# Peptides against a protein of PDB entry 6B9H: the designs that were tried, part 94

Target 1, 151 residues: chain A of PDB entry 6B9H
Amino acid sequence: AELCESLLTWIQTFNVDAPCQTVEDLTNGVVMAQVLQKIDPAYFDENWLNRIKTEVGDNWRLKISNLKKILKGILDYNHEILGQQINDFTLPDVNLIGEHSDAAELGRMLQLILGCAVNCEQKQEYIQAIMMMEESVQHVVMTAIQELMSK

## One batch from the design tools (peptide; made by RFdiffusion4, then SolubleMPNN)

Design b2_p24_1_s1 (from b2_p24_1, 13 letters changed)
Fold by OpenDDE base, seed 3:
Structure b2_p24_1_s1 (fold): chain B 151 residues (1-151), chain A 24 residues (1-24)
Amino acid sequence: as target 1 above (151 residues)
Amino acid sequence: SAEAAGERALQEFLARMEAARAAE
């Protein structure tokens, strides 16, 4: 789960309101949604964010529902705003994330969010932030970006 | 092209990262 752990560290740099200390904290999608809003608040606006249920507890069905909305948002953003700069041939299985907290699939989801960050209007700021991270994290992030951008 | 410019910037970033790691 190296990808997931490194990207969790990356996600933590956004300083969102929702708890984001563990893999489990990310499984309900709330952190991911808040991160996306920071990446592009014009697209992932308050109306979009309000579609994500915040009080899901351990209800994996509600987690999956949130994750599906988030994945759709990412894919729509990639298509409508980013011009499909990132690959989407291997999408994360949100069922495994929601029901089993699957770290590998969660890593893939976070990788898509990374793709949004490094291709958004403020991409340079996010790239600079990545350059300031620990070397081990930088390596994983770099590899993840390369995978996203490879055609 | 905005897409091309973005791609170039990203590639330059990746190149710098790789070079920095190699230098350490």
Scores: peptide ipSAE 0.060, ipTM 0.653, DockQ to the pose 0.436
Fold by OpenDDE base, seed 1:
Structure b2_p24_1_s1 (fold): chain B 151 residues (1-151), chain A 24 residues (1-24)
Amino acid sequence: as target 1 above (151 residues)
Amino acid sequence: SAEAAGERALQEFLARMEAARAAE
């Protein structure tokens, strides 16, 4: 999906330790968890990150378990820290991500992380980074943000 | 409020992006 591909490019700008070159690389949630820690290390601290299993392999049950924890973390962060700035009208199906590497659902998950970045304490830094991306990526990211903000 | 300030910041960002795209 175009949304997933553009947001994957955006995710790659975080330079996390985990591999993040393909859709499959993101399905275990490890990259997403590391990105969230960069966005707000005080909230997504080491104790939170340690809940995410890093040695998952192709175990879809462990992938889904990680993804559920990450989704919960995002929703809790939105409520507790961001003041419900992110629209939660459509939640990603983490089962489809974990079992089938569903790019459309993964795109929706990454969109929620995008919402965290553009609303966090360092929002201006992330906004500036988006403004420096390629036009084609900017277009998709902008549309994704617009969808999150339309309430 | 912090929430309102965040929304305004995003709206301004989106407006700048639209303006930049229109100029290209």
Scores: peptide ipSAE 0.074, ipTM 0.660, DockQ to the pose 0.383
Fold by OpenDDE base, seed 4:
Structure b2_p24_1_s1 (fold): chain B 151 residues (1-151), chain A 24 residues (1-24)
Amino acid sequence: as target 1 above (151 residues)
Amino acid sequence: SAEAAGERALQEFLARMEAARAAE
């Protein structure tokens, strides 16, 4: 999916420790968790990150477990920190991500993380970074942000 | 403020991208 492809490129700008070159690399949630920690290390602290299993392999059950924790973290962050600035819309199906590496659903998950970045304390820096990305990627990111912020 | 600057940057970014798309 175009959304997933562009947001994968965006995720790669965080330079996290976990491999993040392919869609499959993201399905265990480890990259996403590390990105969230970079976005807000006070909220997504070491205690939170330690709840994400790193040695998952191809175990789709463990992937789903991680993804559920991440999704919950994002939703809680939206309510507790971001003041519900992100519009309510269809949530990603983490079962499809974990079991089938569903790119469309993964894109939706990454979109929620994008929402965290553009609404967090360091939103200015993340927005500026987005403004420096390749134009085709910017377009997808723009559309994704518009969907999140529109009321 | 940093928050205001971020919001302005976002709006300017969105406006710029929309304008570019419309100009194609």
Scores: peptide ipSAE 0.082, ipTM 0.672, DockQ to the pose 0.905
Fold by OpenDDE base, seed 5:
Structure b2_p24_1_s1 (fold): chain B 151 residues (1-151), chain A 24 residues (1-24)
Amino acid sequence: as target 1 above (151 residues)
Amino acid sequence: SAEAAGERALQEFLARMEAARAAE
């Protein structure tokens, strides 16, 4: 999906330790967890990160378990830290992500992480980084942000 | 408020993005 591919490009700018070159690389949640820790290391601290299983392989059940924890973390972060600045109108289906590597649902998950970035304490830095991205990617990212903030 | 300031910054960002695209 267009959303997923553009947001994958955006995720790659974080330069996390875990592989993040393909959609499949994101399905276990490890990259997403590491990105969230970069966004707000005080909230997504080492204790939180340690709840995410890293030795997942192709086990889709473990992937789903990780993704559920990450989604919960995002929603709690939005409520507790961001003051409901992000609307959770459409939640990703983590089952489809973990079991089928569904790009559309993965895009929704990455969109929520995007929402965290553009509303966190370092929001200006992330906004500036988005402004420096390739124009076609910027358009998709902008649209994704608009969707989060308007609904 | 901090929330309001953040919202304004985000809206300004979106406006800049839209303006840049319209200028293509």
Scores: peptide ipSAE 0.069, ipTM 0.639, DockQ to the pose 0.486; fails the geometry check

Design b2_p24_1_s2 (from b2_p24_1, 13 letters changed)
Fold by OpenDDE base, seed 1:
Structure b2_p24_1_s2 (fold): chain B 151 residues (1-151), chain A 24 residues (1-24)
Amino acid sequence: as target 1 above (151 residues)
Amino acid sequence: SAEQAGQEALQEFLKKMEEERAKK
């Protein structure tokens, strides 16, 4: 999906330790967890990050377990910190991500993370970074933000 | 609120960017 590919490119700008070259690399949630920690290390602290299993391999059950924790973290962050500025119009199906590497659902997950970035304390930094991205990717990312922020 | 102000500012920024793209 175009959304997933563009947001994968966006995720790569965080330069996290975990591999993040392909859609498959994101399906275990480790990259997403590390990105969230960069977004708000006080909320997504080491204790939170340690709940995410890093040695998952191809175990889809472990992937889903991680992804559920990630999604819960995002939703809790939205409620507790961001004041529910991110719409939950379409929640990602983490089962499809973990078991089938569903790009469309992964795109929805990454979109929620994007929402965290553009609403966090350092939102200006992330917005500026997006403005420096390649135009085609930038357009998709900005559209995704608009979708999240629209009531 | 501060949160609302931030959201509105972001929306305005995004709209402006979309308008700029439309001019091309």
Scores: peptide ipSAE 0.056, ipTM 0.653, DockQ to the pose 0.334
Fold by OpenDDE base, seed 3:
Structure b2_p24_1_s2 (fold): chain B 151 residues (1-151), chain A 24 residues (1-24)
Amino acid sequence: as target 1 above (151 residues)
Amino acid sequence: SAEQAGQEALQEFLKKMEEERAKK
């Protein structure tokens, strides 16, 4: 999916410790959790990050468990910190991500993380990073932001 | 610079989106 591929490229700009080269690399949620910690380390602190299982392998049940925790974290962050700036009417199906590596649903998950980045305290840093991206990728990211902000 | 202009454009875009959401 175009959304997933573009947001994967965006995720790679965070330079997290976990491998993040492929869609499959993101399905266990570890990369996403590390990205969220970079976005807001006060909220997504070490205690929160430690709830995400790192030794997952191909266990889709563990992937789904991680993804559910991450999704909850994002939604809580949106309500508690961001003031409900993110449209949550279309939530990703974490079961499809964990069990089937569904790129479309993963794209929706990454889109929520994008929403966190462009609404967080350091939003200007992430806005600048987006402006440095390749134009075609930038376009997809901008469209994704627009969708999040539209109710 | 072109980079600065782009960043300002994106910021304006985000501001517009926030305002539109607030109207709903």
Scores: peptide ipSAE 0.056, ipTM 0.638, DockQ to the pose 0.096
Fold by OpenDDE base, seed 5:
Structure b2_p24_1_s2 (fold): chain B 151 residues (1-151), chain A 24 residues (1-24)
Amino acid sequence: as target 1 above (151 residues)
Amino acid sequence: SAEQAGQEALQEFLKKMEEERAKK
């Protein structure tokens, strides 16, 4: 999906330790967890990150478990820190991500992380980084932000 | 530049959304 591909490119700008070159690389949640820690290391601290299993392989059950924890973390962060800045439209189906590598659902998951970045304390830094991205990717990312924050 | 124009547009949009949320 176009959304997933563009947001994957955005995720790659974080330069996390975990491999993040393909959609499949994101399905275990490790990259997403590391990105969230960079967005807000005080909230997504080492204790939180340690709950995410890193040696998952192709075990879709472990992938789903990780993804559920990450989704919960995002939702809790939105409530506790961001003050409900993100509009809760349609939540991603983490089962489809973990078991089938569903790109559309993964795109929605990454979109929520994008929402965290553009609403966090360092939102201006992330907005500036987005504006320096390739134009076609930038357009998709901006549209995704608009969708998240629309009423 | 295109980046500056885009950044300003996005910031204005985000500001507007924040203001609308604050009213409710």
Scores: peptide ipSAE 0.040, ipTM 0.631, DockQ to the pose 0.062
Fold by OpenDDE base, seed 4:
Structure b2_p24_1_s2 (fold): chain B 151 residues (1-151), chain A 24 residues (1-24)
Amino acid sequence: as target 1 above (151 residues)
Amino acid sequence: SAEQAGQEALQEFLKKMEEERAKK
């Protein structure tokens, strides 16, 4: 999906330790967890990150478990820190992500992370980074932001 | 509120980017 591809490119700008070159690389949630920690290390602290199982391989059950924790973290962060700005947004199906590497659902998950970035304390930093993205990718990212904020 | 400030900043950003695109 175009959304997933563009947001994957955006995710890559975080330069996390975990590999993040493909959709498959994101399905275990490790990259997403590391990105969230960079977005707000006080909230997504080391204790939170340690709940995410690393080196899950192709075990889709472990992937789904991680993804559920991450989704919960995002939702809790939205409620507790961001003031419920993305409360009524469509939630991704983490089962499809973990079991089938569904790019469309992964795109929705990454969109929620995007929502965290553009609403966090360091939102201006991430907004500026988006301004420097390649035009076609920038357009998709901006559209995704607009969709989030239209609620 | 902080939430409104964030939303406003984001709206301003989107508006600015749309304007810049129109200049190309």
Scores: peptide ipSAE 0.043, ipTM 0.632, DockQ to the pose 0.398

Design b2_p24_1_s3 (from b2_p24_1, 10 letters changed)
Fold by OpenDDE base, seed 4:
Structure b2_p24_1_s3 (fold): chain B 151 residues (1-151), chain A 24 residues (1-24)
Amino acid sequence: as target 1 above (151 residues)
Amino acid sequence: SAEEEGQRALQEFLEKMEKKKEEE
């Protein structure tokens, strides 16, 4: 999906340690967890990160387990820190992400992470980074933000 | 509030993006 492709490009700007070149690379949640830690290391601290299992390989059940933890973390962060600024009426299906690498659902997950970035303490820096991205990517990201913030 | 500030930041971002597209 175009959303997933553009947000993958956005995710790559974080320069995390885990491989993040393909959609498949994101399905185990490790990249997402590392990105979230960069967004807010006080909330997504080492203790939180340690709950995410690394080296899951092709074990889709472990992927789903990680993704569920990440989704919970995002939702809790939105409630506890961001003041529920993100519209989460449509949650990603982490089962489809983990088991089938569903790009559309992955896009929705990355969209939630995008919401964390543009609402966190360092929101201005992340917004600026987005504004420096390729125009086609900017368009998709902007649309994604609009959807998150829509009433 | 923090929520208001975040929303303002996002609004400003979106406005800038729209402006950029209009200029092209």
Scores: peptide ipSAE 0.062, ipTM 0.622, DockQ to the pose 0.422
Fold by OpenDDE base, seed 1:
Structure b2_p24_1_s3 (fold): chain B 151 residues (1-151), chain A 24 residues (1-24)
Amino acid sequence: as target 1 above (151 residues)
Amino acid sequence: SAEEEGQRALQEFLEKMEKKKEEE
């Protein structure tokens, strides 16, 4: 999916420790958790990150468990820190991500993380980074942000 | 404020990309 492909490129700019080259690399949630920690290390602290299981392999049940924790973290962050600025009308189906590596649903998950980045304390820095990306990626990211901010 | 600056940057970014899209 175009959304997932562009947001994967965006995620790669964070240079996290976990592999993040393919859609499959993101399905266990480890990359996403590490990205969230970079976005707000005070909220997504080491204690939070340690709740995300590593060495998941192909165990889709463990993937889903991680993804549910991450989704909850994002929603709680929006409520407690961001003041519910992100439209969460349509949430990603983490079951499809974990079990089937569904790129469309993964794109929605990454879109929520994008929402955290462009609304966090360091939002200006992340927006500036997006402005420096390749035009085709910028277009998709811009559209994704517009969708998130629509009331 | 940093928050105000971030929101302004986002708006400018969105406007920039919208104009590029219209020109294509």
Scores: peptide ipSAE 0.060, ipTM 0.619, DockQ to the pose 0.909
Fold by OpenDDE base, seed 3:
Structure b2_p24_1_s3 (fold): chain B 151 residues (1-151), chain A 24 residues (1-24)
Amino acid sequence: as target 1 above (151 residues)
Amino acid sequence: SAEEEGQRALQEFLEKMEKKKEEE
């Protein structure tokens, strides 16, 4: 999906330790968790990150478990820190991500992370980074932000 | 530049949304 591909490119700008070259690389949630820690290390601290299993292989059950924790973390962060800035009308189906590597649902998950970035304390840095991206990717990312904030 | 204008527009949009949220 276009959203997933563009947001994958965006995610790669974080330069996390986990592999993040393909959609499949994101399905276990490890990259997403590391990105969230970079966004707000005080909230997504080491204790939180340690709840995410790093070696899950192709085990879709473990992937889903990680993804559920991450989704909960995002929603809690949105409520407790961001003041519910993110439109949660359509939450991602983490089962489809974990079991089938569904790009559309993964895109929605990454969109929620994007919402965290553009509303966090360091949002200016992330906005600047987005403006440095290739135009086609930038357009998709900006559209995704607008959708999140259009509640 | 076009980049600066785009960055400003995005920033202003986000700030506007934050303000609306606080007013609700």
Scores: peptide ipSAE 0.080, ipTM 0.679, DockQ to the pose 0.060
Fold by OpenDDE base, seed 2:
Structure b2_p24_1_s3 (fold): chain B 151 residues (1-151), chain A 24 residues (1-24)
Amino acid sequence: as target 1 above (151 residues)
Amino acid sequence: SAEEEGQRALQEFLEKMEKKKEEE
């Protein structure tokens, strides 16, 4: 999916420790958790990160478990910190992500993370980073942001 | 405020991208 591919490129700019070259690399949630920690380390602190299992392998049940925790974290962050600035009416199906590596649903998950980035305390930095990305990626990211911010 | 600045930057970014899309 175009959304997933563009947001994967965006995720790669975070330079997290976990591999993040493919869609499959993101399905266990480890990269996403590390990205969220970079976005707001005070909220997504080490205690929160430690709840995410890092040695998941191909266990889709563990992937789903991680993804559910991450999604909950995002939603809680949106409510508690961001003041529900992003639209969370359309939530990703983490079961499809974990079990089938569904790129479309993964894209929606990454879109929520994008929402965290562009609304967090360091939003200006992330916005500027997006503005420096390839134009084609910018368009997709922009559209994704528009969808999140629209009520 | 910092929050207002961020929102403004986002808005400007979005408007810029929309304008660019129209030109393409």
Scores: peptide ipSAE 0.062, ipTM 0.620, DockQ to the pose 0.878

Design b2_p24_1_s4 (from b2_p24_1, 12 letters changed)
Fold by OpenDDE base, seed 1:
Structure b2_p24_1_s4 (fold): chain B 151 residues (1-151), chain A 24 residues (1-24)
Amino acid sequence: as target 1 above (151 residues)
Amino acid sequence: SADAAGEQALQEFLDKMERKKAEE
């Protein structure tokens, strides 16, 4: 999916420790958790990050467990910190991500993380970083932001 | 404020991309 591919490129700009070269690399949630910690380390602190299993391998049950925790964290962050600035829409199916590496559902998950970045305390810096990306990626990211922020 | 600056930057980004799209 175009959304997933572009947001994978965006995720790679965070330079996290976990491998993040392929869609499959994101399905265990470890990269996503590390990105969220960079976005807001006070909220997504070490205690939160330690709840995410890092040695998952191909265990789809562990993947889904991680992804559920991450999704909950994003939703709680939106409610408690961002004040529900992100529009409510269909949530990603983490089962399809964990079991089948579903790119469309993964794209929706990454879109929620994008929403956290453009609404966090350092939102201006993340927006500027997006403005420096390749144009084709910018178009997709812009559309994703519009879906989240438009009333 | 930092929040206002961020929102302004986002709006400018969106406006810029809309202009690019219109030019294509």
Scores: peptide ipSAE 0.052, ipTM 0.624, DockQ to the pose 0.965
Fold by OpenDDE base, seed 2:
Structure b2_p24_1_s4 (fold): chain B 151 residues (1-151), chain A 24 residues (1-24)
Amino acid sequence: as target 1 above (151 residues)
Amino acid sequence: SADAAGEQALQEFLDKMERKKAEE
């Protein structure tokens, strides 16, 4: 999906330790967790990160378990820290992500992470970084942001 | 404030993208 592809490019700008070159690389949630830690290391601290299993291989059940934890973390962060600035719309289906590497659902997951970035304490820096990306990516990211923050 | 700056940056970003889209 276009959303997933653009947001994958965006995710790659974080330069996390985990491989993040393909959609499949994101399906275990490890990259997402590391990105979230970069966004807010005080909230997504080591204790939180350690709840995410890093050696899941192709075990889709473990992937889903990780993704559920990450989704919960995102939603809790939005509620507790961001003051629910992100619209409560259709949540990503982590089962489809974990079991089938569903790009559309993964895109929704990454969109939520985008929401964390553009609403966090360092939002200005992340916004500026987005503004320096390729126009095609910017367009998709902008649309994603608009969707998240529309009232 | 930091929040105000962020919101302003976001608005400027959105405005910029809208302008670019309109120019296409």
Scores: peptide ipSAE 0.057, ipTM 0.628, DockQ to the pose 0.874
Fold by OpenDDE base, seed 4:
Structure b2_p24_1_s4 (fold): chain B 151 residues (1-151), chain A 24 residues (1-24)
Amino acid sequence: as target 1 above (151 residues)
Amino acid sequence: SADAAGEQALQEFLDKMERKKAEE
């Protein structure tokens, strides 16, 4: 899916420690958790990150477990920190991500992370970074942001 | 403020992309 591919490119700009070159690399949630920690290390602190199991391999049940924790973290962050500024009417199906590496659902998950970035305390920095991305990626990211912040 | 600057930057970004889309 175009959304997933563009947001994967965006995720790669965070330069996290975990491999993040393919859709499959993201399905265990480790990259996403590390990105969230970069976005807001006070909220997604080391204690939170330690709840995400590493080295899950191809165990889709463990992937789903991680993804559920991450999704919960994002939703809680939206409510507690961002003041519910993100429209979450379309939530990702983490079961499809973990079990089937569903790119469309993964795209929706990454979109929520994008929402965290463009609404966090350091939002200006992330917005500026997006403004410097390749045009085709910018278009997808822009559309994703608009959808998240629409009333 | 940082929040105001961020929101302004986002709006400018969105406006820029909309203009580019309209020109294509």
Scores: peptide ipSAE 0.056, ipTM 0.631, DockQ to the pose 0.905
Fold by OpenDDE base, seed 5:
Structure b2_p24_1_s4 (fold): chain B 151 residues (1-151), chain A 24 residues (1-24)
Amino acid sequence: as target 1 above (151 residues)
Amino acid sequence: SADAAGEQALQEFLDKMERKKAEE
Protein backbone atom coordinates (compact mmCIF):
# COMPACT_ATOMS: atom_id res chain seq x y z
CA ALA B 1 0.00 0.00 0.00
CA GLU B 2 1.25 3.45 -0.92
CA LEU B 3 0.37 4.90 2.48
CA CYS B 4 2.21 2.17 4.33
CA GLU B 5 5.28 2.43 2.10
CA SER B 6 5.59 6.17 2.55
CA LEU B 7 4.97 6.03 6.27
CA LEU B 8 7.54 3.26 6.60
CA THR B 9 10.03 5.66 5.05
CA TRP B 10 8.92 8.29 7.55
CA ILE B 11 9.27 5.84 10.45
CA GLN B 12 12.81 5.06 9.35
CA THR B 13 13.82 8.68 9.99
CA PHE B 14 13.49 8.04 13.72
CA ASN B 15 16.48 5.67 13.70
CA VAL B 16 15.10 3.42 16.41
CA ASP B 17 17.05 0.45 17.76
CA ALA B 18 14.70 -2.21 16.39
CA PRO B 19 14.97 -3.28 12.74
CA CYS B 20 12.57 -1.29 10.57
CA GLN B 21 13.47 -2.02 6.96
CA THR B 22 10.34 -3.91 5.90
CA VAL B 23 6.62 -3.95 6.55
CA GLU B 24 7.10 -7.24 8.35
CA ASP B 25 9.53 -5.56 10.74
CA LEU B 26 6.73 -3.29 11.93
CA THR B 27 4.08 -5.94 12.53
CA ASN B 28 5.24 -6.85 16.04
CA GLY B 29 4.81 -3.27 17.25
CA VAL B 30 8.29 -2.90 18.73
CA VAL B 31 9.40 -0.25 16.23
CA MET B 32 6.15 1.64 16.68
CA ALA B 33 6.53 1.61 20.44
CA GLN B 34 10.07 2.93 20.21
CA VAL B 35 8.94 5.67 17.82
CA LEU B 36 6.19 6.72 20.20
CA GLN B 37 8.72 6.92 23.01
CA LYS B 38 10.81 9.27 20.90
CA ILE B 39 7.75 11.41 20.16
CA ASP B 40 6.87 11.82 23.84
CA PRO B 41 9.20 10.06 26.27
CA ALA B 42 7.39 11.51 29.28
CA TYR B 43 4.14 9.81 28.32
CA PHE B 44 5.47 6.74 26.54
CA ASP B 45 8.07 6.15 29.22
CA GLU B 46 10.15 3.08 30.03
CA ASN B 47 7.37 1.61 32.14
CA TRP B 48 5.01 1.83 29.18
CA LEU B 49 7.59 0.49 26.75
CA ASN B 50 8.34 -2.47 29.01
CA ARG B 51 4.78 -3.69 28.52
CA ILE B 52 5.58 -4.37 24.86
CA LYS B 53 7.10 -7.81 24.34
CA THR B 54 10.31 -7.78 22.32
CA GLU B 55 10.74 -11.52 21.80
CA VAL B 56 7.81 -12.08 19.48
CA GLY B 57 9.21 -13.78 16.39
CA ASP B 58 6.46 -14.89 14.04
CA ASN B 59 3.88 -15.38 16.78
CA TRP B 60 0.94 -13.41 15.44
CA ARG B 61 -0.94 -13.64 18.72
CA LEU B 62 1.88 -11.86 20.51
CA LYS B 63 2.02 -9.33 17.70
CA ILE B 64 -1.67 -8.59 18.11
CA SER B 65 -1.24 -8.25 21.87
CA ASN B 66 1.51 -5.68 21.37
CA LEU B 67 -0.44 -3.83 18.70
CA LYS B 68 -3.51 -3.59 20.92
CA LYS B 69 -1.42 -2.02 23.67
CA ILE B 70 0.09 0.43 21.22
CA LEU B 71 -3.27 1.39 19.76
CA LYS B 72 -4.62 1.95 23.25
CA GLY B 73 -1.60 4.07 24.07
CA ILE B 74 -2.15 6.21 20.98
CA LEU B 75 -5.83 6.71 21.71
CA ASP B 76 -5.15 7.53 25.35
CA TYR B 77 -2.41 9.95 24.32
CA ASN B 78 -4.79 11.66 21.93
CA HIS B 79 -7.39 12.02 24.66
CA GLU B 80 -5.19 12.87 27.64
CA ILE B 81 -2.40 14.91 26.07
CA LEU B 82 -3.48 16.09 22.62
CA GLY B 83 -7.03 16.93 23.66
CA GLN B 84 -8.47 14.80 20.87
CA GLN B 85 -7.13 17.05 18.15
CA ILE B 86 -7.04 14.11 15.76
CA ASN B 87 -10.39 13.74 14.03
CA ASP B 88 -12.31 10.49 14.31
CA PHE B 89 -11.71 8.12 11.42
CA THR B 90 -11.47 4.40 10.73
CA LEU B 91 -9.24 2.70 13.26
CA PRO B 92 -6.73 0.11 12.11
CA ASP B 93 -7.57 -3.56 12.43
CA VAL B 94 -4.65 -4.80 14.49
CA ASN B 95 -5.73 -8.40 13.99
CA LEU B 96 -5.09 -8.09 10.27
CA ILE B 97 -1.73 -6.47 10.92
CA GLY B 98 -0.56 -9.12 13.35
CA GLU B 99 -1.92 -12.19 11.64
CA HIS B 100 -1.63 -11.24 7.98
CA SER B 101 0.83 -8.33 7.87
CA ASP B 102 -1.89 -6.29 6.17
CA ALA B 103 -0.14 -3.25 4.72
CA ALA B 104 -3.28 -1.15 4.40
CA GLU B 105 -4.16 -1.57 8.06
CA LEU B 106 -0.55 -1.05 9.06
CA GLY B 107 -0.65 2.19 7.12
CA ARG B 108 -3.60 3.31 9.20
CA MET B 109 -1.72 2.49 12.37
CA LEU B 110 1.32 4.45 11.25
CA GLN B 111 -0.98 7.31 10.30
CA LEU B 112 -2.14 7.50 13.90
CA ILE B 113 1.47 7.69 15.02
CA LEU B 114 1.99 10.43 12.45
CA GLY B 115 -0.90 12.23 14.09
CA CYS B 116 0.85 12.02 17.42
CA ALA B 117 4.03 13.49 15.98
CA VAL B 118 2.42 16.46 14.25
CA ASN B 119 0.34 17.35 17.31
CA CYS B 120 2.86 16.76 20.11
CA GLU B 121 4.88 19.40 21.94
CA GLN B 122 7.65 19.12 19.34
CA LYS B 123 5.22 19.18 16.41
CA GLN B 124 7.13 21.96 14.64
CA GLU B 125 10.27 19.86 14.44
CA TYR B 126 8.44 16.85 13.05
CA ILE B 127 6.56 18.94 10.50
CA GLN B 128 9.81 20.54 9.37
CA ALA B 129 11.45 17.13 9.05
CA ILE B 130 8.57 15.94 6.86
CA MET B 131 8.90 19.03 4.70
CA MET B 132 12.48 18.00 3.92
CA MET B 133 11.66 14.45 2.86
CA GLU B 134 11.74 13.17 -0.72
CA GLU B 135 8.93 14.81 -2.68
CA SER B 136 6.95 11.70 -3.55
CA VAL B 137 6.98 10.61 0.08
CA GLN B 138 6.08 14.13 1.22
CA HIS B 139 2.96 14.06 -0.90
CA VAL B 140 1.62 10.90 0.68
CA VAL B 141 2.60 11.88 4.22
CA MET B 142 1.13 15.36 3.97
CA THR B 143 -2.07 13.98 2.48
CA ALA B 144 -2.25 11.61 5.42
CA ILE B 145 -1.81 14.53 7.83
CA GLN B 146 -4.52 16.49 6.06
CA GLU B 147 -6.87 13.54 6.38
CA LEU B 148 -6.23 13.35 10.12
CA MET B 149 -6.75 17.05 10.72
CA SER B 150 -9.55 18.00 8.34
CA LYS B 151 -12.16 15.25 8.42
CA SER A 1 5.01 30.09 19.45
CA ALA A 2 6.44 26.80 18.25
CA ASP A 3 2.95 25.39 17.79
CA ALA A 4 1.81 28.37 15.76
CA ALA A 5 4.91 28.20 13.58
CA GLY A 6 4.35 24.51 13.01
CA GLU A 7 0.73 24.97 12.08
CA GLN A 8 1.64 27.73 9.66
CA ALA A 9 4.36 25.63 8.06
CA LEU A 10 1.98 22.71 7.73
CA GLN A 11 -0.69 24.81 6.07
CA GLU A 12 1.78 26.41 3.69
CA PHE A 13 3.17 23.03 2.72
CA LEU A 14 -0.29 21.58 2.20
CA ASP A 15 -1.20 24.53 0.02
CA LYS A 16 1.96 24.01 -1.99
CA MET A 17 1.20 20.33 -2.48
CA GLU A 18 -2.34 21.10 -3.60
CA ARG A 19 -1.04 23.55 -6.18
CA LYS A 20 1.46 21.05 -7.51
CA LYS A 21 -1.18 18.36 -7.70
CA ALA A 22 -3.46 20.65 -9.65
CA GLU A 23 -0.70 21.26 -12.17
CA GLU A 24 -0.26 17.58 -12.95
Scores: peptide ipSAE 0.045, ipTM 0.618, DockQ to the pose 0.790; fails the geometry check

